# Designs tried in a protein design run: peptides against a protein of PDB entry 4KTY. Part 51

Target 1, 266 residues: chain A of PDB entry 4KTY
Amino acid sequence: YVLNDIGVIFYGEVNDIKTRSWSYGQFEDGILDTCLYVMDRAQMDLSGRGNPIKVSRVGSAMVNAKDDEGVLVGSWDNIYAYGVPPSAWTGSVDILLEYRSSENPVRYGQCWVFAGVFNTFLRCLGIPARIVTNYFSAHDNDANLQMDIFLEEDGNVNSKLTKDSVWNYHCWNEAWMTRPDLPVGFGGWQAVDSTPQENSDGMYRCGPASVQAIKHGHVCFQFDAPFVFAEVNSDLIYITAKKDGTHVVENVDATHIGKLIVTKQI

## One batch from the design tools (peptide; aimed at target 1 V166)

Design b2_p23_3_s3 (made by RFdiffusion4, then SolubleMPNN; from b2_p23_3, 12 letters changed)
Fold by OpenDDE base, seed 2:
Structure b2_p23_3_s3 (fold): chain B 266 residues (1-266), chain A 23 residues (1-23)
Amino acid sequence: as target 1 above (266 residues)
Amino acid sequence: LVATYTVPNKDVQSKVEITTSYS
């Protein structure tokens, strides 16, 4: 079994798909040690470090800086003062080595940077991993498995009430592992996401969520299956919030979330 | 109700702009 040191990450738009190369560098000097350091910073017990379920979940938390002074600080406002613009990164090595050296979160990342670093982390620790790009990726913030788009009575979007959102694209990881904690058949690829999107039982982390479970609508299976399911399968629900406080569903669009999901085969 | 989905910048991760109107 050979783990690739360089990969391709998909981004752009469904009608104009783009790719960027990403050097994972899992075999570069200091990278494995940095991955171990990440687990040390997470205060992960040695007994759990051999469990890919625990490792991937801890990794999803620690690759982002939230909660635990993890590896990467996200920025989505197109202003990257006091750091490196997300698009300037070409691989995981510089990020991880900077983190190890400075012992402070590295600025800045967006989804593909998080996914790239997380992919290195997983591969360093012997977990088969790949990056997935989802175009028109939903961000469900209230765990109701739908995108609630609230409208004014005049038909315009009420941005104050509308908390759910859609990414043009979002990258996360899939990690290969058995899932003895789940029913038979739900091992294999597991969605894990280090981009800080939502709190999961007290921390900004996501997964591992069984891809097979999600494909079959089994959102009750740990971890974070509802969130991942919503990312790829949410309906857009257009709701008029009337002055009297009532809500009226104006339209339902089931065609614009998860328009394309791209990943490399391993 | 007509919804329009706009992606202003496809080179970075950005929120899709959703606009609606009655037509």
Scores: peptide ipSAE 0.650, ipTM 0.955, DockQ to the pose 0.907
OpenDDE base, seeds 1, 3, 4, 5: peptide ipSAE 0.647, 0.644, 0.640, 0.650; ipTM 0.954, 0.952, 0.950, 0.953

Design b2_p23_3_s4 (made by RFdiffusion4, then SolubleMPNN; from b2_p23_3, 13 letters changed)
Fold by OpenDDE base, seed 2:
Structure b2_p23_3_s4 (fold): chain B 266 residues (1-266), chain A 23 residues (1-23)
Amino acid sequence: as target 1 above (266 residues)
Amino acid sequence: LVTTYTVPNKDVQSKVEITTSYS
């Protein structure tokens, strides 16, 4: 396979798709060493470093700073006073080298920055990887495979009760590997995500989730298949929370989440 | 119920604003 140093990441809106170049730099000086350092910081056993399942899962945890002082600190409040704005990054090299030299998390990232750095990590370690962009990407925070939008009795959204949310777009990675831990046919592309969204068995990480499993609705397969499934296929359920504590479904929107999923063909 | 989805900023990752109304 061919590992490209430069890629394209899709963002924007479904009706106004935008692209940005991203330099992965997996062959640049110090990058492999940094990737090994990341695994060292994760206290990953040497025996596991040859297993792409373990490597990708560890990577999904370590590319974000949560839990383990990993590579990137996320920021979504449009305030980047103590670091670099996410949009200012053009590649993974500066981020990874800064992490290696400072031994502290680098500020700041959003989904495409996480995905870019994670892509470098995977490719550097010989795992075929690509970035996927999902427009109108759901964030299911209670693992019920739906977006619960709670309404007041007057019809307005109850922001206090509504915990689920939708990203305008979200970027994550797909990594190519066999999945001997899954039934035959569920190897190949695996969704992995280093953007800290939800806790997965004690850490902010996601995947590897079999793309084939997700595509066919097999959400019971490890890892984090329900979350990934919800990102691309959850219904928006509009629920009126009555004063008496009862819930009434007012509407269901099954067309909004995952309007477009874009990735490079490899 | 009328639902409106608004993308506040397409240049960065942000949460979609969901607004509902019975009118």
Scores: peptide ipSAE 0.651, ipTM 0.954, DockQ to the pose 0.872
OpenDDE base, seeds 1, 3, 4, 5: peptide ipSAE 0.649, 0.643, 0.632, 0.648; ipTM 0.954, 0.952, 0.950, 0.953

Design b2_p23_4 (made by RFdiffusion4)
Pose (drawn by RFdiffusion4):
Structure b2_p23_4 (pose): chain A 261 residues (1-241, 247-266), chain P 23 residues (1-23)
Amino acid sequence: YVLNDIGVIFYGEVNDIKTRSWSYGQFEDGILDTCLYVMDRAQMDLSGRGNPIKVSRVGSAMVNAKDDEGVLVGSWDNIYAYGVPPSAWTGSVDILLEYRSSENPVRYGQCWVFAGVFNTFLRCLGIPARIVTNYFSAHDNDANLQMDIFLEEDGNVNSKLTKDSVWNYHCWNEAWMTRPDLPVGFGGWQAVDSTPQENSDGMYRCGPASVQAIKHGHVCFQFDAPFVFAEVNSDLIYITAHVVENVDATHIGKLIVTKQI
Amino acid sequence: SYFSVPPPTDVDKADPFPKEIAP
């Protein structure tokens, strides 16, 4: 989780798992300096850089280009003007070195690309890290920790009212650290996510959220545990427009995986 | 959106902890 500069990112379906190799390249010439440049550009106060909670949270904001001209721009537009389609990247090095050289956000990326770059950032600085893949990953748009699916009278999905969504898969990172800001028992792996989905305190960032706190539903502990809980375990609520029609308690988060040791 | 896509019925829902798997 620190010294391996290559990895595997899982994607596809639960019974049709696909793998994508990834070169983290945290030891390549120019990468460490690039990680320092990322924190400089985030205007991160130097006095907080010894705190992995802070470093990881800043990283979750700065790896994406929203709000702060950070590293990577997301796109699903099937055009990818003036850049590289997200599927073309095979590692983090070219992205990070281009960012340092051009001093401009790099185009383009999707969730595994954000996760790969963020993983490079963490391991390069010495924060143990790994990439996790969540199949049927929920995206909660109204912060009620459930998927609200509005139905028309005919029983079909009302696409105007329905804002929540579900991904075939989503990838984020886990960073290893103590959590002196939380009660004992909630250190270890922290979920951190640099793919923009929902604002957290006015910026696109997510975490560190204690995985142990998410497991037992103690999502009151900072940061962004409710959103992460909703990604892995929200119920689907079918609502006829308001009458609750049905509840699917098993659809979300069918499997979560990471590369073996 | 995949909320209308049926998930595999032979697989239980996961907890927040990832399984480590081989490629």

Design b2_p23_4_s1 (made by RFdiffusion4, then SolubleMPNN; from b2_p23_4, 11 letters changed)
Fold by OpenDDE base, seed 1:
Structure b2_p23_4_s1 (fold): chain B 266 residues (1-266), chain A 23 residues (1-23)
Amino acid sequence: as target 1 above (266 residues)
Amino acid sequence: SYFLVEPPKDVEKSGPYPLELEA
């Protein structure tokens, strides 16, 4: 995981999985220095830089530009006039070197770009890491572990009330580490995500969340386990909002979210 | 029917897709 400098990122749809090549370039000149610079910009204490828990959490914050003038600016509106379209990137090196040179956030990224750059960051710092693609990924924005779909009385979706969303696919990272801060058995792969989605204790960051804990339904452990759990396991709750303000649950679908989670082992 | 329509076939772009119920 640490030594591979070229990878494959999965995207597309469940019934037609697609792949794109991504050059991580963790051994290219200036990349390690840039990763150290990222931690400097984060004002990360030197004592924490050897702790993969702290490093991965800081990385999840700093790979996105939110809050802290981090590496990448996200864009999902098809307007890329002031930068590079997300699909034009083929690897992490140009992005990281531009960030180091300009000392300004690089435009633009989407989830696979964030995941690619974050993967480079983790691997540069000796943390085994891989990219994970989740198809039909839920974004639970109220931390209730549900995907709430509000319906008008006529049965149509009420987009104003429906704040949660479903992504066609989403890419994030898993980082390998021990978790002495968690109960025994919850080390190993940890979900971390640099795509800005939700605020976590004051910053747009996510993880590390124990994959083993999430698989066993333990969402009480730090960090951001409820959010990651919801991304892969939210039930769709269809709710009719009545004119009188009451809510009626019409249906529950436990099969839509997280239909497929794919990662390459190398 | 309480099933969401499939996301658009533009599979390169990631992100939220329109939520609509199947007819």
Scores: peptide ipSAE 0.524, ipTM 0.920, DockQ to the pose 0.072
OpenDDE base, seeds 2, 3, 4, 5: peptide ipSAE 0.234, 0.312, 0.422, 0.509; ipTM 0.765, 0.816, 0.853, 0.913

Design b2_p23_4_s2 (made by RFdiffusion4, then SolubleMPNN; from b2_p23_4, 8 letters changed)
Fold by OpenDDE base, seed 1:
Structure b2_p23_4_s2 (fold): chain B 266 residues (1-266), chain A 23 residues (1-23)
Amino acid sequence: as target 1 above (266 residues)
Amino acid sequence: SYFLVKPPEDVEKSGPYPKEIAA
């Protein structure tokens, strides 16, 4: 999980799983220097740079450009005129070297690009890391562990009443570390995500969230466990918005979200 | 049946997944 410089990222749909190759290039010239530069730009104290908890959390913030002029600008609108389309990237090296050279955010990325670059960052700094793909991934905007789907009285979906959404797939990272800040048993794989999704204590970042804690329904443990839990285990709540302003729950689907989570084991 | 979201044009692109809801 540290020595491999080429990987496979899963994407597509649950019924049509696809794979792409990604070159992490953590041993290429200038990459370690760039990772150190990223931490310098984050103004990370030297004392924290040896702590994988702090490093992974800072990395989750800095791999995206939001808040802090980090590495990658996300784009999902099919307009990539001012940069490189997300699908054109084949690895992390060109992105990181461009960032180091220009000292400006690189355009553009989507979840697998963020995950690829973040994986390089983690591995380069000696943190075992892998990319995880979640099919039917929930984006819970209000951290209520529900995907609110609003319906008009005629049964049509009203997408304007909530920012919650279900994605065909989403990629994030898992990093291996001990968690002395958590109760015993919640070390090991930690979910971390550099794709800008939700604000976490003032920054667009996510994790580290204990995979074991999430698996056992413990969402009270830092960091961002409720959000990660919701990505993989939210209930779909179908709500009819009445003309009088009242809301009526029509149906609940507890099986749709997080149907398949895939990662390469090597 | 209704779609929650318009189907993605490209399966490579990440985004909202369409789901049919039975009325």
Scores: peptide ipSAE 0.088, ipTM 0.633, DockQ to the pose 0.051
OpenDDE base, seeds 2, 3, 4, 5: peptide ipSAE 0.069, 0.022, 0.083, 0.065; ipTM 0.633, 0.547, 0.632, 0.631; seeds 2, 3, 5 fail the geometry check

Design b2_p23_4_s3 (made by RFdiffusion4, then SolubleMPNN; from b2_p23_4, 8 letters changed)
Fold by OpenDDE base, seed 3:
Structure b2_p23_4_s3 (fold): chain B 266 residues (1-266), chain A 23 residues (1-23)
Amino acid sequence: as target 1 above (266 residues)
Amino acid sequence: SYFLVEPPKDVPKSGPYPKEIAA
């Protein structure tokens, strides 16, 4: 999880799982320097750079360009006119070196690109890390641990009221560390995500969230456990918004979200 | 044991399901 510089990322659909190779290149020339540069741009103090909790949280913020002119600009509009299409990237090295050279965010990334670059960042700094793919990944926009899908009375989705969304797949990272800030037993793999999805205490970042805590429903543990929990275990709540302003729950689907979570190794 | 392979051309983009068919 640290020494391997080539990996596999899972994507596609739950019934048609696909894999792509990704070159992490954490030992390539200039990559460590770039990772240190990233932490410099984040104004991270030297003492914190030895703390995987702080490093992974800063990394989750800095791998995306939001808030802090971090590494990657996300785009999902299928245009990509002012950069490289996300699918064209084959590894982290070119992205990180471009960032270091230009000192400007690199265009463009999607979840697997964010996860790939973040994996390089973590491994480069000696933090064991892996990429996980969640199929039917929920994006809880209002932090209520469920997917609220609002319907018109005619059954059509009310796009204005519906803020939550379900991704066909989403990639993020797990980083291995002890968690002395949590109760005993909640160290080990920690979910961290650099794809800009939701604001976490002022910045687009996510984690580290204890995987064990998530598995046991401990959503009160820092950081961002509710969001990660929702990604893998949200119920879909179909709500009809009536003309009089009242809401009626039409259906609940507890099986749709998080149908499959895949990683290279357990 | 994994080897570097050429990226497939048909890599589907990630994204949310269209809201109109999410239900």
Scores: peptide ipSAE 0.040, ipTM 0.574, DockQ to the pose 0.032
OpenDDE base, seeds 1, 2, 4, 5: peptide ipSAE 0.022, 0.016, 0.024, 0.037; ipTM 0.486, 0.486, 0.553, 0.532

Design b2_p23_4_s4 (made by RFdiffusion4, then SolubleMPNN; from b2_p23_4, 9 letters changed)
Fold by OpenDDE base, seed 1:
Structure b2_p23_4_s4 (fold): chain B 266 residues (1-266), chain A 23 residues (1-23)
Amino acid sequence: as target 1 above (266 residues)
Amino acid sequence: SYFLVEPPKDVERSGPEPLEIAP
């Protein structure tokens, strides 16, 4: 999980799983220097740079450009006129070297690009890491552990009221570390995500969230466990918004979200 | 059946997927 410099990322649909190659290039010239530069740009104290909890959390913030002019600008608009389309990237090296050279955010990324670059960052700094793909990934905007789908009285979706969304797939990272800040047994794989999705205590970042804690429903453990839990285990709540302002739950689907979670084991 | 969002044009691109809602 540290020595491999080429990987496979899963994407596509749950019924048509696809794979793409990604070159992490953590041993290429200038990459370690760039990772250190990223931490310098984050103004990370030297004392924290040896702590994988702090490093992974800072990395989740800095791999995206939001808040701090980090590495990658996300775009999902199919235009990409002022940069490189996300699908054109084949690895992390060109992105990181461009960031180091220009000292400006690189355009553009989507989840697998963020995950690829973040994986390089983690591995470069000696943190075992892998990419995880979640099919039917929920984006819960208020961390209430459910997807609130608002319906008009005629049964159509009210897109103005419905803020939560379900993605065909989403990629994030898992990083291996001990968690002395958590109860015993919640070390090991930690979910971390650099794709800008939600604000976490003042900036767009996510994790580390204990995979074991999430698996056992312990969403109270730092960091961002409710959000990660919701990505993989949210219920769909169909709510009819009445004209009088009342809300009525019409249906609940507990099987739609997180149908398949895939990761390469090497 | 109702969809929350339009189907993605490219399966490579990530994003909100159509969610079918049974009446």
Scores: peptide ipSAE 0.111, ipTM 0.624, DockQ to the pose 0.051
OpenDDE base, seeds 2, 3, 4, 5: peptide ipSAE 0.107, 0.092, 0.110, 0.075; ipTM 0.632, 0.626, 0.593, 0.639; seed 5 fails the geometry check

Design b2_p23_5 (made by RFdiffusion4)
Pose (drawn by RFdiffusion4):
Structure b2_p23_5 (pose): chain A 261 residues (1-241, 247-266), chain P 23 residues (1-23)
Amino acid sequence: YVLNDIGVIFYGEVNDIKTRSWSYGQFEDGILDTCLYVMDRAQMDLSGRGNPIKVSRVGSAMVNAKDDEGVLVGSWDNIYAYGVPPSAWTGSVDILLEYRSSENPVRYGQCWVFAGVFNTFLRCLGIPARIVTNYFSAHDNDANLQMDIFLEEDGNVNSKLTKDSVWNYHCWNEAWMTRPDLPVGFGGWQAVDSTPQENSDGMYRCGPASVQAIKHGHVCFQFDAPFVFAEVNSDLIYITAHVVENVDATHIGKLIVTKQI
Amino acid sequence: SSYEVLGSNSDFTPEAKARALAE
């Protein structure tokens, strides 16, 4: 989780698992300096850089280009003007070195690309890290921790009212650290996510959220545990437009995996 | 397999869901 500079990112389906190799390249010439440049550009106060909670949260904001001209621009537009399609990248090095050289956000990326770059950032600085993949990952748009699926009278999905969504898969990172800001028992792996989905305190960032706190549903503990809980375990609520028609308690988060040791 | 299973939605209890919604 610190010294391995290559890895595997899992994607596809639960019974059709695909793998994508990834070069983290945290030891390549120019990468460590690039990680420091990322924190400089985030205007991160130097006095907080010894705190992995802060470093990881800043990283979750700065790895994406939204709000702060950070590292990577997301796109699903099937055109990818003036850049590289997200699927073309095979590691983090070219992205990070291009960012340092050009001083401009790099185009383009999707969730595994954000996760790969963020993983490089964490391991390079010495924060143990890994990439996790969540199959059938919920995206909660109204912060009620459930998927609200509105149905028309005919029982079909009303695409105008329905805003929540579900991904075939989503990838984020876990960072290892104590949580002196939380009661004892909530350190260890913290979910951190640099793929923009929902604002957290006015910026696209997510975490660190204690995985242990998410497991027992204690999502009151900072940061962004409710969103992460919703990604892995929200119920699907079918609502006819208002009458609750049905509840699917098993659809979301069928499987969560990471590369073996 | 070349991966480690961290979990699934089955690892969450009704109490954990209720608590998450309440908090």

Design b2_p23_5_s1 (made by RFdiffusion4, then SolubleMPNN; from b2_p23_5, 7 letters changed)
Fold by OpenDDE base, seed 3:
Structure b2_p23_5_s1 (fold): chain B 266 residues (1-266), chain A 23 residues (1-23)
Amino acid sequence: as target 1 above (266 residues)
Amino acid sequence: SDYEVLGSNSDFSEEARAKARAL
């Protein structure tokens, strides 16, 4: 989880799983220096740089460009004219070196690119890390641990009212660390996500959230456990918005989200 | 490449689900 510089990222559909090769390159020339530079740009105190909790949280913020001119600019609109299409990247090295050289955010990334770069960052700094893929991943925008899907009377999704979204897949990272800030038993793998999805206490970042805490429903444990839980276990609430302004719950699907979570087999 | 299954929706216990949703 630290020494391997080549990886595989899973994506696609749950019933048609695809693989993408990714070169992490954590040992390549200039990469460690770039990771240190990233922490410098974050104005991270030296005393915190040895703490994987702080490092992973800062990393989750800095791998995306939002808030702090971090590494990657996300784009999902199929408009990549001013940079590199997310699918064109094959590894982290070119991205990180470009960031270091230009000192400007690199365009463009999507979830697997963010996860790839973040994985390099973590591994480079000696934090065991892996990329995980969640199929049918929820993006809760209103922090209610459910996906509110608003329907028109004809049954079609009302995109104007529906703020929540479900990704066919989403990639994020798990980092291995102790969690002395949590009760005993909630160390180990921690979910961290650098894809800019939601604001977490003032910044687009996510985690570290204890995987064990998530699995057992302890969403009160820092950081961002509610959001991560929602990604993997939100109920889909189908709500019909009537013309008279009333809302009627038509259906609840408790089985759709987090259909499959996978990582590269060792 | 082979993948390792880390979990799924069905792995969550009703207790865990209820606990999370109670907050």
Scores: peptide ipSAE 0.675, ipTM 0.958, DockQ to the pose 0.848
OpenDDE base, seeds 1, 2, 4, 5: peptide ipSAE 0.669, 0.673, 0.666, 0.659; ipTM 0.957, 0.959, 0.957, 0.957

Design b2_p23_5_s2 (made by RFdiffusion4, then SolubleMPNN; from b2_p23_5, 7 letters changed)
Fold by OpenDDE base, seed 3:
Structure b2_p23_5_s2 (fold): chain B 266 residues (1-266), chain A 23 residues (1-23)
Amino acid sequence: as target 1 above (266 residues)
Amino acid sequence: SDYEVLGSNSDFSEEARKRAYAL
């Protein structure tokens, strides 16, 4: 989880799982320096740089460009006119070195690119890390642990009212660390995500959230446990918006989200 | 490459879900 510099990222559909190779390159020339530079740009205190909780949280913020001129600009519009299409990247090295040399965010990334670069960052700094893929991954926008899907009377989705969304897949990272800030038993793997999805206490960042806490529903444990729980186990609520302005719950599906969570086998 | 299953929807107990939604 630290020494491997080449990995595999899973994507696609749950019934048609695909793989892509990704070169992490955490030992390549200039990569460690770039990771230190990232923490410098974040104005991270030296005393915190030895704390994997703080480092992973800062990394989740800085690997995306939002808020702080971090590493990667996300784009999902399939245009990518002013940079490299997300699918063209094959590893973290070119991205990180470009960031270091230009001192400007690199265009463009999507979830697996963010996860790949973040994995390099974590491993480079000695934090055991892996990329995980969640199929049918929820993006809860209003922090209620539900995916509220609004339907027109004809059964079509009302895109104006529906703010929540479900990805066919989403990639993020798990980092291994102790959690002295949590009760005993909630150390180990921690979910961290650098793909800009939701604001967390003023910044687009996510985690570290204890995987054990999530599995047992302890969503009050910092950081961002409610959001991560929603990604893997939120209920789908289908709501019909009537012409008179009333809302009627048509169906609830508790089985759709988080169909499969996978990582590269050791 | 082979994948390792870390979890799925069905791994969450009703108790865990109730705890989460009690937030």
Scores: peptide ipSAE 0.687, ipTM 0.962, DockQ to the pose 0.860
OpenDDE base, seeds 1, 2, 4, 5: peptide ipSAE 0.674, 0.678, 0.670, 0.676; ipTM 0.960, 0.961, 0.959, 0.961

Design b2_p23_5_s3 (made by RFdiffusion4, then SolubleMPNN; from b2_p23_5, 8 letters changed)
Fold by OpenDDE base, seed 3:
Structure b2_p23_5_s3 (fold): chain B 266 residues (1-266), chain A 23 residues (1-23)
Amino acid sequence: as target 1 above (266 residues)
Amino acid sequence: SDYEVLGSRSDFTEEARRKAYEE
């Protein structure tokens, strides 16, 4: 979880799982220096750099460019005219070295690119980390632990009213650490995510969220546990918006989200 | 490469879900 510099990222569909090779390159020349530079750009004090809780939270913010001129610009528009298409990246090294050299965000990334770069960052700093793929991953944008899908009277999705979305797959990271800020038993694997999805107390970041806490429904445990819980355990609520402004729940699907969560087998 | 299954929605107990929605 620290020494491996080559990995595999799972993606695609739950019934057609695909693999992507990714070179983390945490031992390559300039990579550790770049990770330190990232923390410098975040203005992280030296005393906090030994705390994996703080480091992973800062990393989740800084690997994306939002808010703080971090490493990667996300793009999902299928154009990518002003940079490298997300699918063209094969590892973290080129991205991190470009960031260090240009001192500007690198274009472009999607979830597996963010997860790959973030994995390098964590491992460089001695934090055991792995990439996790969740198939049918929910993006809850209003923190109600459910996916609200609004339908027109004809049954089609009302895209304007529907803010929540479901990814066919989403990749994030788990980092291993103790959690002295939480009750006993909630250390170990912590979910962290650098893909910009939701604002967390002023910045696009996510985690560390205790996997054990989430599994047992302790969503009040910092950080961002409700969001991560929703990613893997949301119900889909289909709501018809009537012309008179009233809403009618047409259906509830409790089986759609979080069908499979996987990582590379050791 | 082979994958390791870490879990799914079905791993959550009803008690865990209840707790989550009450918090």
Scores: peptide ipSAE 0.552, ipTM 0.941, DockQ to the pose 0.871
OpenDDE base, seeds 1, 2, 4, 5: peptide ipSAE 0.512, 0.546, 0.521, 0.543; ipTM 0.931, 0.940, 0.934, 0.940

